# Designs tried in a protein design run: peptides against a protein of PDB entry 8PQO. Part 71

Target 1, 252 residues: chain A of PDB entry 8PQO
Amino acid sequence: VLLKEYRVILPVSVDEYQVGQLYSVAEASKNETGGGEGVEVLVNEPYEKDGEKGQYTHKIYHLQSKVPTFVRMLAPEGALNIHEKAWNAYPYCRTVITNEYMKEDFLIKIETWHKPDLGTQENVHKLEPEAWKHVEAVYIDIADRSQVLSKDYKAEEDPAKFKSIKTGRGPLGPNWKQELVNQKDCPYMCAYKLVTVKFKWWGLQNKVENFIHKQERRLFTNFHRQLFCWLDKWVDLTMDDIRRMEEETKRQ

## One batch from the design tools (peptide; made by RFdiffusion4, then SolubleMPNN)

Design b1_p14_7_s4 (from b1_p14_7, 7 letters changed)
Fold by OpenDDE base, seed 5:
Order: sequence, then C-alpha cells, then structure tokens
Structure b1_p14_7_s4 (fold): chain B 252 residues (1-252), chain A 14 residues (1-14)
Amino acid sequence: as target 1 above (252 residues)
Amino acid sequence: SSATHELNLQLAGT
C-alpha cells in the first residue's frame, strides 16, 4: 500500500471550484477521442450516510476494446472491467476504483477535501497517527512548468501565461502563492487529495503502485492547470447552468 | 480518458 496526499493550491474559492471542476471534467471528457465508449453507468443517485449527503455514482469501464489484442486474449475474465464508485458530497469527495478479477488485491481510493486555505492543514482526512506517519505530502504547483511533461504542455493551458479577463487573476509567477497571502481580494483554496493505492501482486507491488501515483499526479496537475486557464469560461456559470449543460451532453 | 476517471467520480456526485 502506498499513500500520498496531493495538495493542489488554486487562486479560486471553494464555491467557485465546485462549478469549475464540473465544467472542466465535462470539457476534458469531450476532448477525449472515444470518450464514453465502454463506460456503463450502473447507478447515479442521491445518497445520505453517516451525516454525509451527496450524489453516488457506480460506473464500469470495459477496457476490452482499449487494450492490445494479445492483452485481451491473455486477460482473465473480469480483468478488463474496472469499477468506479464515487461519493460526491462537495466539499468532500471519495472515489474507489476496483477490478473484478483482482478483488481485494487491487484498490485505488481518492479522498478529497476542499478547504479555503493554502495547504497548511495536517491530516485533514483524520487518519490514525500511525497511518498518517506513512503519508507523503506532495505539493502540486500549477504554475511550475517543470512539473508538466513536455508532451502534455500547451501554452493555452499555462497558468504562468494566462490572465483572466473576468477576474483579473493571473498570470501566476514563481512566488504567486506567497503573493496571494497579501492579495486580500483574491480567493484561494487547497484540494487535499489523499490517494491510497494497493496492488498486492508479489514482485510488482512497488512498481505498479508508484506507476499509478505517477499517473494520478500527472492527471491532477494537468486538470488543475486547465481548470485555472478555463476560468473565464466557467466563473460566471451557476450550478444550474452546469446541470443543464450535463443534461444536454447526455442527449447527444 | 485518464482525466475523466478520478475527476468524474468526485464530480458526478454534484
């Protein structure tokens, strides 16, 4: 098991982020070729549990068409079906990813708290002290180009170059986080993403767990760069606007 | 897509 807490600081409010995240996910999904192919939505319903209230989603990703033929031929039954269960109780979210074949030997869990701070809270997910000692805190800086792979870099998605016309936020310089403390009119937040990765195959555990973390970090970095650089597209939208856009997209 | 999985779960609940 490998645990890391990714802390993503953004010059947006927690309330703004709720809209921006939904917009950016929808936009990113549209930009993917074959988006939605092989995705089965089993459940999409409101839930209430232990004082947590939100939306529950259960999806299956069928990867049979997305892997090479030789992998498909060698894959055991259920090995190419990924289950994704999500509990969205914003500002708290939880995602659990499992595989039918691997069962308890494979788990990706992503738990996110969105807080109106600069990533200074320790153990925001309230882990036991002994478990917390094993968590690496990883700060993602959306303005730091060195954290972006060259193949992923786009100038139009560079927070160090972007300036919001609607809000006046950006560009984000090298010391933008320190400067933000002195800018009373600019909201800020941190997404605390606790990522738990379990892969219990002997000899491959560390390699696969580290690989998955590398992919998650890459995803979080690219997504939040997009979210910020798309600020002018979503900052004036309401949650009702987002819901309408999602309904329109589902009908296409 | 790599972007939609983790984000869709957190976002599909709103």
Scores: peptide ipSAE 0.089, ipTM 0.793, DockQ to the pose 0.218; fails the geometry check
Fold by OpenDDE base, seed 3:
Structure b1_p14_7_s4 (fold): chain B 252 residues (1-252), chain A 14 residues (1-14)
Amino acid sequence: as target 1 above (252 residues)
Amino acid sequence: SSATHELNLQLAGT
């Protein structure tokens, strides 16, 4: 098991982020060709549990068309079906990813708290002290180009070049986080993403767990760079606007 | 949910 807490600091409020995240997810999904193919939505309903209220989603990702023919032919039944269960109770979110074939030998869990701070809180997910000792805190700086793979880099998605016309935020210089403390008119938040990766197959555990973490970090970095650079597209939208956009996208 | 679409993006990028 490999645990890392990714802390993504953004020059937006927790309330703004709720809109921005949903918009950016929808926009990014549209930009990815074939991203929706082989996705089955089993459940999409409101839930209430232990005082937590939100939306529960259960999806299956069918990977049969995404793997080579020889892999598909040799894959055991259920091995190419990935289950994603998500509880979205913003500002808290939890996602659990499992595989039918691997059962308890495979788990990806992503738990996110969105807080109006600069990533300074320790153990926001309230892990046991012994478990918390094993968590690596990883700070993601959306302005740091060195954290972005060259193949992923786009100038129009570079926070160090972007300036919001509507809010005046950006560009984000090397010391932008420190400068936020002095800018009374600029809100800030941190997304604390605790990622738990479990892959129990002997000889591959460390390699696969580290690989998955690398992919998650890459995703979080790119996504939040997009979210910030798309600020002018979503900052004036309401949650009702987002809901309408989601409904329109589902009908296409 | 944002997390679900993030996974879609990961899978689409493979």
Scores: peptide ipSAE 0.081, ipTM 0.779, DockQ to the pose 0.145
Fold by OpenDDE base, seed 4:
Structure b1_p14_7_s4 (fold): chain B 252 residues (1-252), chain A 14 residues (1-14)
Amino acid sequence: as target 1 above (252 residues)
Amino acid sequence: SSATHELNLQLAGT
């Protein structure tokens, strides 16, 4: 098991982020070719559990069409079906990813708290001390180009170049996080993403777990760069606007 | 999409 807590600081409020996240997910999904292909939505409903209220989704990603034929032919039954269960109770979110074939031997869990701070809270997910001591805290700096793969880099999605016309936020210089403290009118938050990766197959555990973390980190980095650089597109939207956009997309 | 799975709420199913 490999645990890392990714802390993504953003010059947006927790409330703004709720809109921005949903918008950016929608936008990113539109930009991806073949989005939705092989995705089965089993459940998408409100839930209430243990005082948590939100939206529950259960999706199956059927990877059969996404892998080479020889992989598909050799893959054990269920190996190419990924189940994603997500509980969105913003500002708290949880996603659990499992595989039909690997069962208990494979888990990706992503638990996110969105807090109005600069990523300074320790153990925001309230892990047991013994578990918490094994968590690596990883700060993602959306302005740091060195954290972005060259193939993923887009100038229009570079927080170090972007300036929001609507809010005046940006560009984000090297010390932007420190400067936020002095900018009374600029909100900030941190997304604390605790990522638990379990891959119990002997000889592959470390390799796969590290690989998955690398992919998650890449995803979080790119996504939040986009989210910030799209600020002017979503900052004036309401949650109702987002819901309408989601409904329109579901009909396609 | 697989690239936004964790963040993909209602829109991921489209």
Scores: peptide ipSAE 0.076, ipTM 0.780, DockQ to the pose 0.185
Fold by OpenDDE base, seed 1:
Structure b1_p14_7_s4 (fold): chain B 252 residues (1-252), chain A 14 residues (1-14)
Amino acid sequence: as target 1 above (252 residues)
Amino acid sequence: SSATHELNLQLAGT
């Protein structure tokens, strides 16, 4: 098991981020070809449990068409079906990813708290001390180009170059996080993403767990760079606007 | 997070 807490600081409010996240996911999805193929939505309903209230989703990703033919032919039954269960109780979210074949030997869990701070809270997910001591805290700096792969880099998605016309935020210089403390009119937040990866195959555990973390970090970095650089596209939208956009997308 | 992962899986399949 490998645990890391990714802390993504953004010059947006927790309330703004709710809109920005949904917009950015939708926008990025539109830019991808073959979006939604092999995705089955089993459940999409409200839930209430232990004081947590939100939306529960259960999706299956069928990867049979997404892998080479030889992999599909050799894959055990259920090996290419990934289950994603998600509890969205914003500002808290939890996602659990499992596989039908691997069962208890494979788990990706992502628990996110969105807080109006600069990533200074320790153990925001309230782990037991024994568990918390094994968590690596990883800060993602969206302005740091060195954290971005060359193949992923786009100048129009570079927070170090972008300036929001609507809000005046950006560009983000090397010390932008420290400067936020002095900018009383600029909101800020941190997404605390506790990622738990479990892959219990002898000889491959560390390799696969580290690989998955590398992919998650890459995803979080690129996504939040986009979210910030798209600020002028979504900052004036309401949650009702987002809901309408989602409904329109489902009808297409 | 779920929607982000949906996107990630879509990207990986392209």
Scores: peptide ipSAE 0.082, ipTM 0.774, DockQ to the pose 0.139

Design b1_p14_8_s1 (from b1_p14_8, 8 letters changed)
Fold by OpenDDE base, seed 3:
Structure b1_p14_8_s1 (fold): chain B 252 residues (1-252), chain A 14 residues (1-14)
Amino acid sequence: as target 1 above (252 residues)
Amino acid sequence: GKLELYRLVAELSL
């Protein structure tokens, strides 16, 4: 098991982020080829548990059409089905990813708290001290080009170049986080993403767990760069606007 | 292929 807490600081409020996240997920999904193909939504309902209220989703990603024929023919039953269970109780969210074939030997869990701070809270997910000492805190700087792979880099998604017309935020210079403290009119937040990766196959555990974390970090970096650079597209939208957009997308 | 799908899942989970 490998745990890391990714801390993503953004020059937006927690309330703004709720809209921006949903917009950016929808937009990013449109840009991905085959995004909706092979996705089965089993459950999409409100939930209430332990004082937490939100939306629960259970999706299955069927990979049969997305792997070579020989892989499909040799794959055990359930090996090409990925289950995603998500509890969205913003500002808290939890996602659990499992595979039918691997059962308890495979887990990706992503737990996120969105807080109106600069990533300074320790153990925001309230882990036991013995567990918390094994968590690596990883700061993601959306303005730092060195954290972006050359193949992922786009100038239109570079926070160091982007200037929001609607809000006046950006471009984000090398010291933008420190400068935020002095900018009374600029809100800020941190997304604390505790990522738990378990891949319990002998000889491959560390390699696969580290690989998954590398992919998650890459994803979080690119996504939040997009989210910020798309600020002018979503900052004036309401949650009702987002809900309407989601409904329209489901009907197409 | 498989890795790209895991990325998509992670993006949709965000």
Scores: peptide ipSAE 0.037, ipTM 0.722, DockQ to the pose 0.114; fails the geometry check
Fold by OpenDDE base, seed 5:
Structure b1_p14_8_s1 (fold): chain B 252 residues (1-252), chain A 14 residues (1-14)
Amino acid sequence: as target 1 above (252 residues)
Amino acid sequence: GKLELYRLVAELSL
């Protein structure tokens, strides 16, 4: 088991982020070729559990069409079906990813708290001390070009170049986080993303767990760079606007 | 490996 807490600091409010996240998810999904293919939504319903109120989703990602034919033919039954269970009780979210074939031997859990701070809270997910001592805190800097793979880099998605016309936020210089403290009118937040990865196959555990974390970090980095650089597209939208857009997209 | 073909898009489902 490998645990890391990714802390993504953004020059947006927690309330703004709720809109921006949903917009950016929708936009990113449109930009991904075949991203929605092979996704089955089993459940999409309100939930109330342990004081949380939100939306529960259960999706299956069928990867059979997304892998080479030889992989499909050699894959055990259920190996290419990924189950995603998500509890969205914003500002708290939890996602649990499992695989039918690997059962208890595979788990990805992503728990996110969105807080109006600069990533300074320790153990925001309230882990037991014994568990917390094994968590690596990883700060993601959306303005740091060195954290972005060359193949993922786009100038129009570079926070160090982007300036929001609507809000005046950006560009984010090398010291933007320190400068943000002095900018009374600029909201900020941190997404605390506790990622738990379990892969219980002998000889492959560390390799796979580290690989998954690398992919998650890459995803979080790119996504939040996009979210910020798309600020002018979503900052004036309401949650009702987003819901309407989602409904319109489902009807097409 | 097989895992490299998995698209981790957890953010797209939130």
Scores: peptide ipSAE 0.037, ipTM 0.727, DockQ to the pose 0.123
Fold by OpenDDE base, seed 2:
Structure b1_p14_8_s1 (fold): chain B 252 residues (1-252), chain A 14 residues (1-14)
Amino acid sequence: as target 1 above (252 residues)
Amino acid sequence: GKLELYRLVAELSL
């Protein structure tokens, strides 16, 4: 098991981020080739548990069409079905990813708290001390180009170049996080993403767990760079606007 | 979220 807490600081409020996240997920999904293909939504319903109220989703990602034919033919039954269970009780979210074939030998869990701070809270997910001592805190700086792969880099998605016309936020210089403390009119937040990766196959555990974390970090980095650089597209939208957009997208 | 999984799965599928 490999645990890392990714801390993504953004010059947006927790309330703004809720809109921006949904918008950016929708937008990025449209831009991804094969987005939505092989996705089965089993459950999409409100839930209430232990004072947490939100939306529960259970999805299956069928990967049969996304892998080479020889892999599909050789794959054990259920090996190409990924289950995603998600509890969205913003500002808290939890996603659990499992595989039918690997069962308990595979887990990706992503637990996110969105807090109106600069990523300074320790153990925001309230882990036991024994578990918390094994968590690496990883700061994602959306302005740091060195954290972006050259193949992922787009100038239009570079926070160090982007300036929001609507809000005046950006560009984000090397010391932007420190400067936020002094900018009383600029909201900020941190997404604390505790990522738990378990892959129990002998000889592959460390390799796969580290690989998954590398991919998650890459995804979080690119996504939040997009979210910020798309600020002018979503900052004036309401949650009702987002819901309408989601409904329109579901009809297509 | 959804995108994270899609991209992760895509990378794992390569």
Scores: peptide ipSAE 0.033, ipTM 0.726, DockQ to the pose 0.270
Fold by OpenDDE base, seed 1:
Structure b1_p14_8_s1 (fold): chain B 252 residues (1-252), chain A 14 residues (1-14)
Amino acid sequence: as target 1 above (252 residues)
Amino acid sequence: GKLELYRLVAELSL
């Protein structure tokens, strides 16, 4: 098991982020060719548990069409079915990813708190001290080009170049986080993403767990760079606007 | 590879 807490600081409010996240997820999903192919939504319902209220989703990702034929032919039964269970109680979210074939030997859990701070809270997920001492805190700086793979880099998605016309935010210089404290009119938040990865196969555990974390970090980095650089596209949208967009996308 | 496909099902991909 490998735990890391990714802390993504953004020059947006927690309330703004709720809109921006949903917009950016929708846009990212559209840009992924075949993103909707093989996705089965089993459950999409409101939930209430322990004072947490939100939306619960259970999706199955059928990867059979997304892998080469030889992989599909050699894959054990259930190996290409990924279950995602998500509890969205913004500003808290939890996602649990499992696989039918690997069962208890595979887990990805992502627990996110969105807080109106600069990533300074320790153990925001309230882990036991013994568990918390094993968590690596990883700061993602959306302005730091060195954290972006060359193949993922786009100039139009570079926070160090982007200037929001609507808000005046950006570009984000090397010291933007420090300067943000002095900018009373610029909101800020941190997404605290506790990622738990378990891959219990002998000889491959550390390799796969580290690989998954590398992919998650890459995803979070690219996504939040997009979210910020798309600020002018979503900042004036309401949650009702987002819901309409989601409904329109479901009808297509 | 297979593991890159798992990234597509992550919280932010959907």
Scores: peptide ipSAE 0.039, ipTM 0.726, DockQ to the pose 0.116; fails the geometry check

Design b1_p14_8_s2 (from b1_p14_8, 6 letters changed)
Fold by OpenDDE base, seed 4:
Structure b1_p14_8_s2 (fold): chain B 252 residues (1-252), chain A 14 residues (1-14)
Amino acid sequence: as target 1 above (252 residues)
Amino acid sequence: GMMELYKTVAALSL
């Protein structure tokens, strides 16, 4: 098991982020070739548990069409079906990813708190001390080009180049996080993303767990760079606007 | 959510 807490600081408010996240997910999904193909929504319902109130979703991602034919032919039954269970109670979210074939031997859990701070809270997910001491805190700086793979880099998604016309935010210089403290008019937040990865196959555990974390970090980095650089596209949208957009997207 | 899994699944399909 490998745990890391990714802390993504953004020059947006927690309330703004709720809109921006939903917009950016929708936009990113449109940009993916074959986006939504092989996705089955089993459950989408409200939930209440332990004072947490939100939306529960259970989705299956069928990867049969996403892998080469020879992989599909060699794959054990259920190996290409990924289950996602998500509890969305913004500003808290939990996602659990499992695989039918691997069962208890495979788990990706992503628990996110969105807080109006600069990533300074320790153990925001309230882990036991023994567990928390094994969590690596990883700061993602969306303005740091060195954290972006060359193949992922797009100039239009570079926070160091982008300036929001609507808000005046950006470009984000090397010391942008420190400057935020002195800018009373610029909101900020941190997404604390605790990622738990378990891959219990002897000889492959560390390799696969580290690989998954590398992919998650890459995903979080690119996504939040997009989210910020798309600020002018979503900052004036309401949650009702987002809901309408989601409904329209579901109909397509 | 969609943010976590959509791109993770894409990465696993590489």
Scores: peptide ipSAE 0.041, ipTM 0.759, DockQ to the pose 0.219
Fold by OpenDDE base, seed 3:
Structure b1_p14_8_s2 (fold): chain B 252 residues (1-252), chain A 14 residues (1-14)
Amino acid sequence: as target 1 above (252 residues)
Amino acid sequence: GMMELYKTVAALSL
């Protein structure tokens, strides 16, 4: 098991982020070719548990069409089905990813708290002290070009070049986070993303767990760069606007 | 949510 807490600082408020995240997820999903194929939504309903209220989703990703024929032919039953269970109770969110074949031997859990701070809180997910000692805190700087792979880099998604017309935010210079403290008109927040990866196959555990973390970090970095650079597209939208857009997308 | 999985699956589906 490998745990890391990714801390993504953004020059937006927690309230703004709720809209921006949903918009950016929808937009990013449109840009991914074939992302919608093989997705089965089993459950999409409101939930209430222990005072937490939100939306619960259960999706299955069928990967049979996304792997080579020889892999599909050799894959055991259920091996190419990935289950995603998500509890979205913003500002808290939890996602659990499992595989039918691997059962308890595979888990990706992503728990996120969105806080109006600069990523300075310790153990926001309230882990036991002994468990918290094993968590690596990883800061993601969306303005840092060195954290982006060359193949992922787009100039139109570079926070160091972007200037928001509607808000005046950006471009983000090397010291943008420190400067936020002195900019009373610019809100800020941190997404604390605790990622738990379990891959319990002997000889491959460390390799696969580290690989998954590398991919998650890459994903979080690119996504939040997009989210910020798309600020002018979503900052004036309401949650009702987002809900309408989601409904329109579901009908297509 | 969709953010984590679509991109994670895409990244894992190399």
Scores: peptide ipSAE 0.037, ipTM 0.750, DockQ to the pose 0.206; fails the geometry check
Fold by OpenDDE base, seed 2:
Structure b1_p14_8_s2 (fold): chain B 252 residues (1-252), chain A 14 residues (1-14)
Amino acid sequence: as target 1 above (252 residues)
Amino acid sequence: GMMELYKTVAALSL
């Protein structure tokens, strides 16, 4: 098991982020090849549990069409089906990813708290001390180009170049986080993303767990760079606007 | 949640 807490600081408010996240997810999904293809939505309903109220989703990702034929032919039954269960109770979110074949030997859990701070809270997910001591805190700086793979880099998605016309935020210089503290008119937040990866397969555990974390970090980095650089597209939208857009997209 | 998986699966997609 490998645990890391990714802390993504953004010059947006927690309330703004809720809109921006949904917008950016929708936009990013449109840009992904095969977005929605091979995705089965089993459940999409509101839930209430232990004072937590939100939206529960259960999706199956069928990867049979996404892998080479020889992999598909050799794959055991259920090995290419990935289940995602997600509890979205913003500002808290939990996602659990499992595989039918590997059962308890495979888990990706992503738990996110969105807080109006600069990533200064320790153990925001309230882990036991023994567990928390094994968590690596990883700060993602959306302005740091060195954290972006060259193949992922786009100038139009570079926070170090982008300036929001609507808000005046950006560009984010090397010391933007420190400067943000002095900018009373600029809101800020941190997404605390605790990622738990378990892959119990002899000889491959560490390799796969580290690989998954690397991909998650890459994903979080690119996504939040996009989210910020798309600020002018979503900052004036309401949650009702987002819901309407989602409904319109579902009908397409 | 949706962000994590869509992109995780995409990232894990060979």
Scores: peptide ipSAE 0.048, ipTM 0.770, DockQ to the pose 0.198; fails the geometry check
Fold by OpenDDE base, seed 5:
Structure b1_p14_8_s2 (fold): chain B 252 residues (1-252), chain A 14 residues (1-14)
Amino acid sequence: as target 1 above (252 residues)
Amino acid sequence: GMMELYKTVAALSL
């Protein structure tokens, strides 16, 4: 098991982020051609558990069409079906990813707290002290180009170049986080993403767990760069606007 | 949810 807490600081409020995240997810999904094929939504309903209220989703990703033929032919039954269970109780979110074939031997869990701070809280997910000692804290700086793979880099998605017309936020210089403390009119937040990766196959555990973390970090970095650079597209939208957009997308 | 899964699945399929 490998645990890392990714801390993504953004010059947006927690309330703004709720809209921006949903918009950016929808936009990113549209850009992934063929992403809709092989996704089965089993459950999408409100939930209430232990005082937590939100939206619960259960999706199956059928990867049979997305892997090479030889992999599909060799894959055991259920090996290419990935289950995603998500509890969205913003500002808290939890996603659990499992595989039918691997069962308890494979787990990706992503637990996120969105807090109106600069990533300074320790153990925001309230882990036991012994467990917390094994968590690596990783700061993602959306303005740091060195954290972006060259193949992922787009100038229109570079926070160091972007300036929001609607809000006046950006561009984000090298010391933007420190400068933000002095800018009383600019909201800020941190997404604390605790990522738990379990891959219990002998000889491959460390390699696969590290690989998954590398991909998660890459995903979080690129996504939040997009989210910020798309600020002018979503900052004036309401949650009702987002819901309408989602309904329109589902009908197509 | 969709962010984490789509992105994770996409990343794993690479």
Scores: peptide ipSAE 0.053, ipTM 0.772, DockQ to the pose 0.203; fails the geometry check

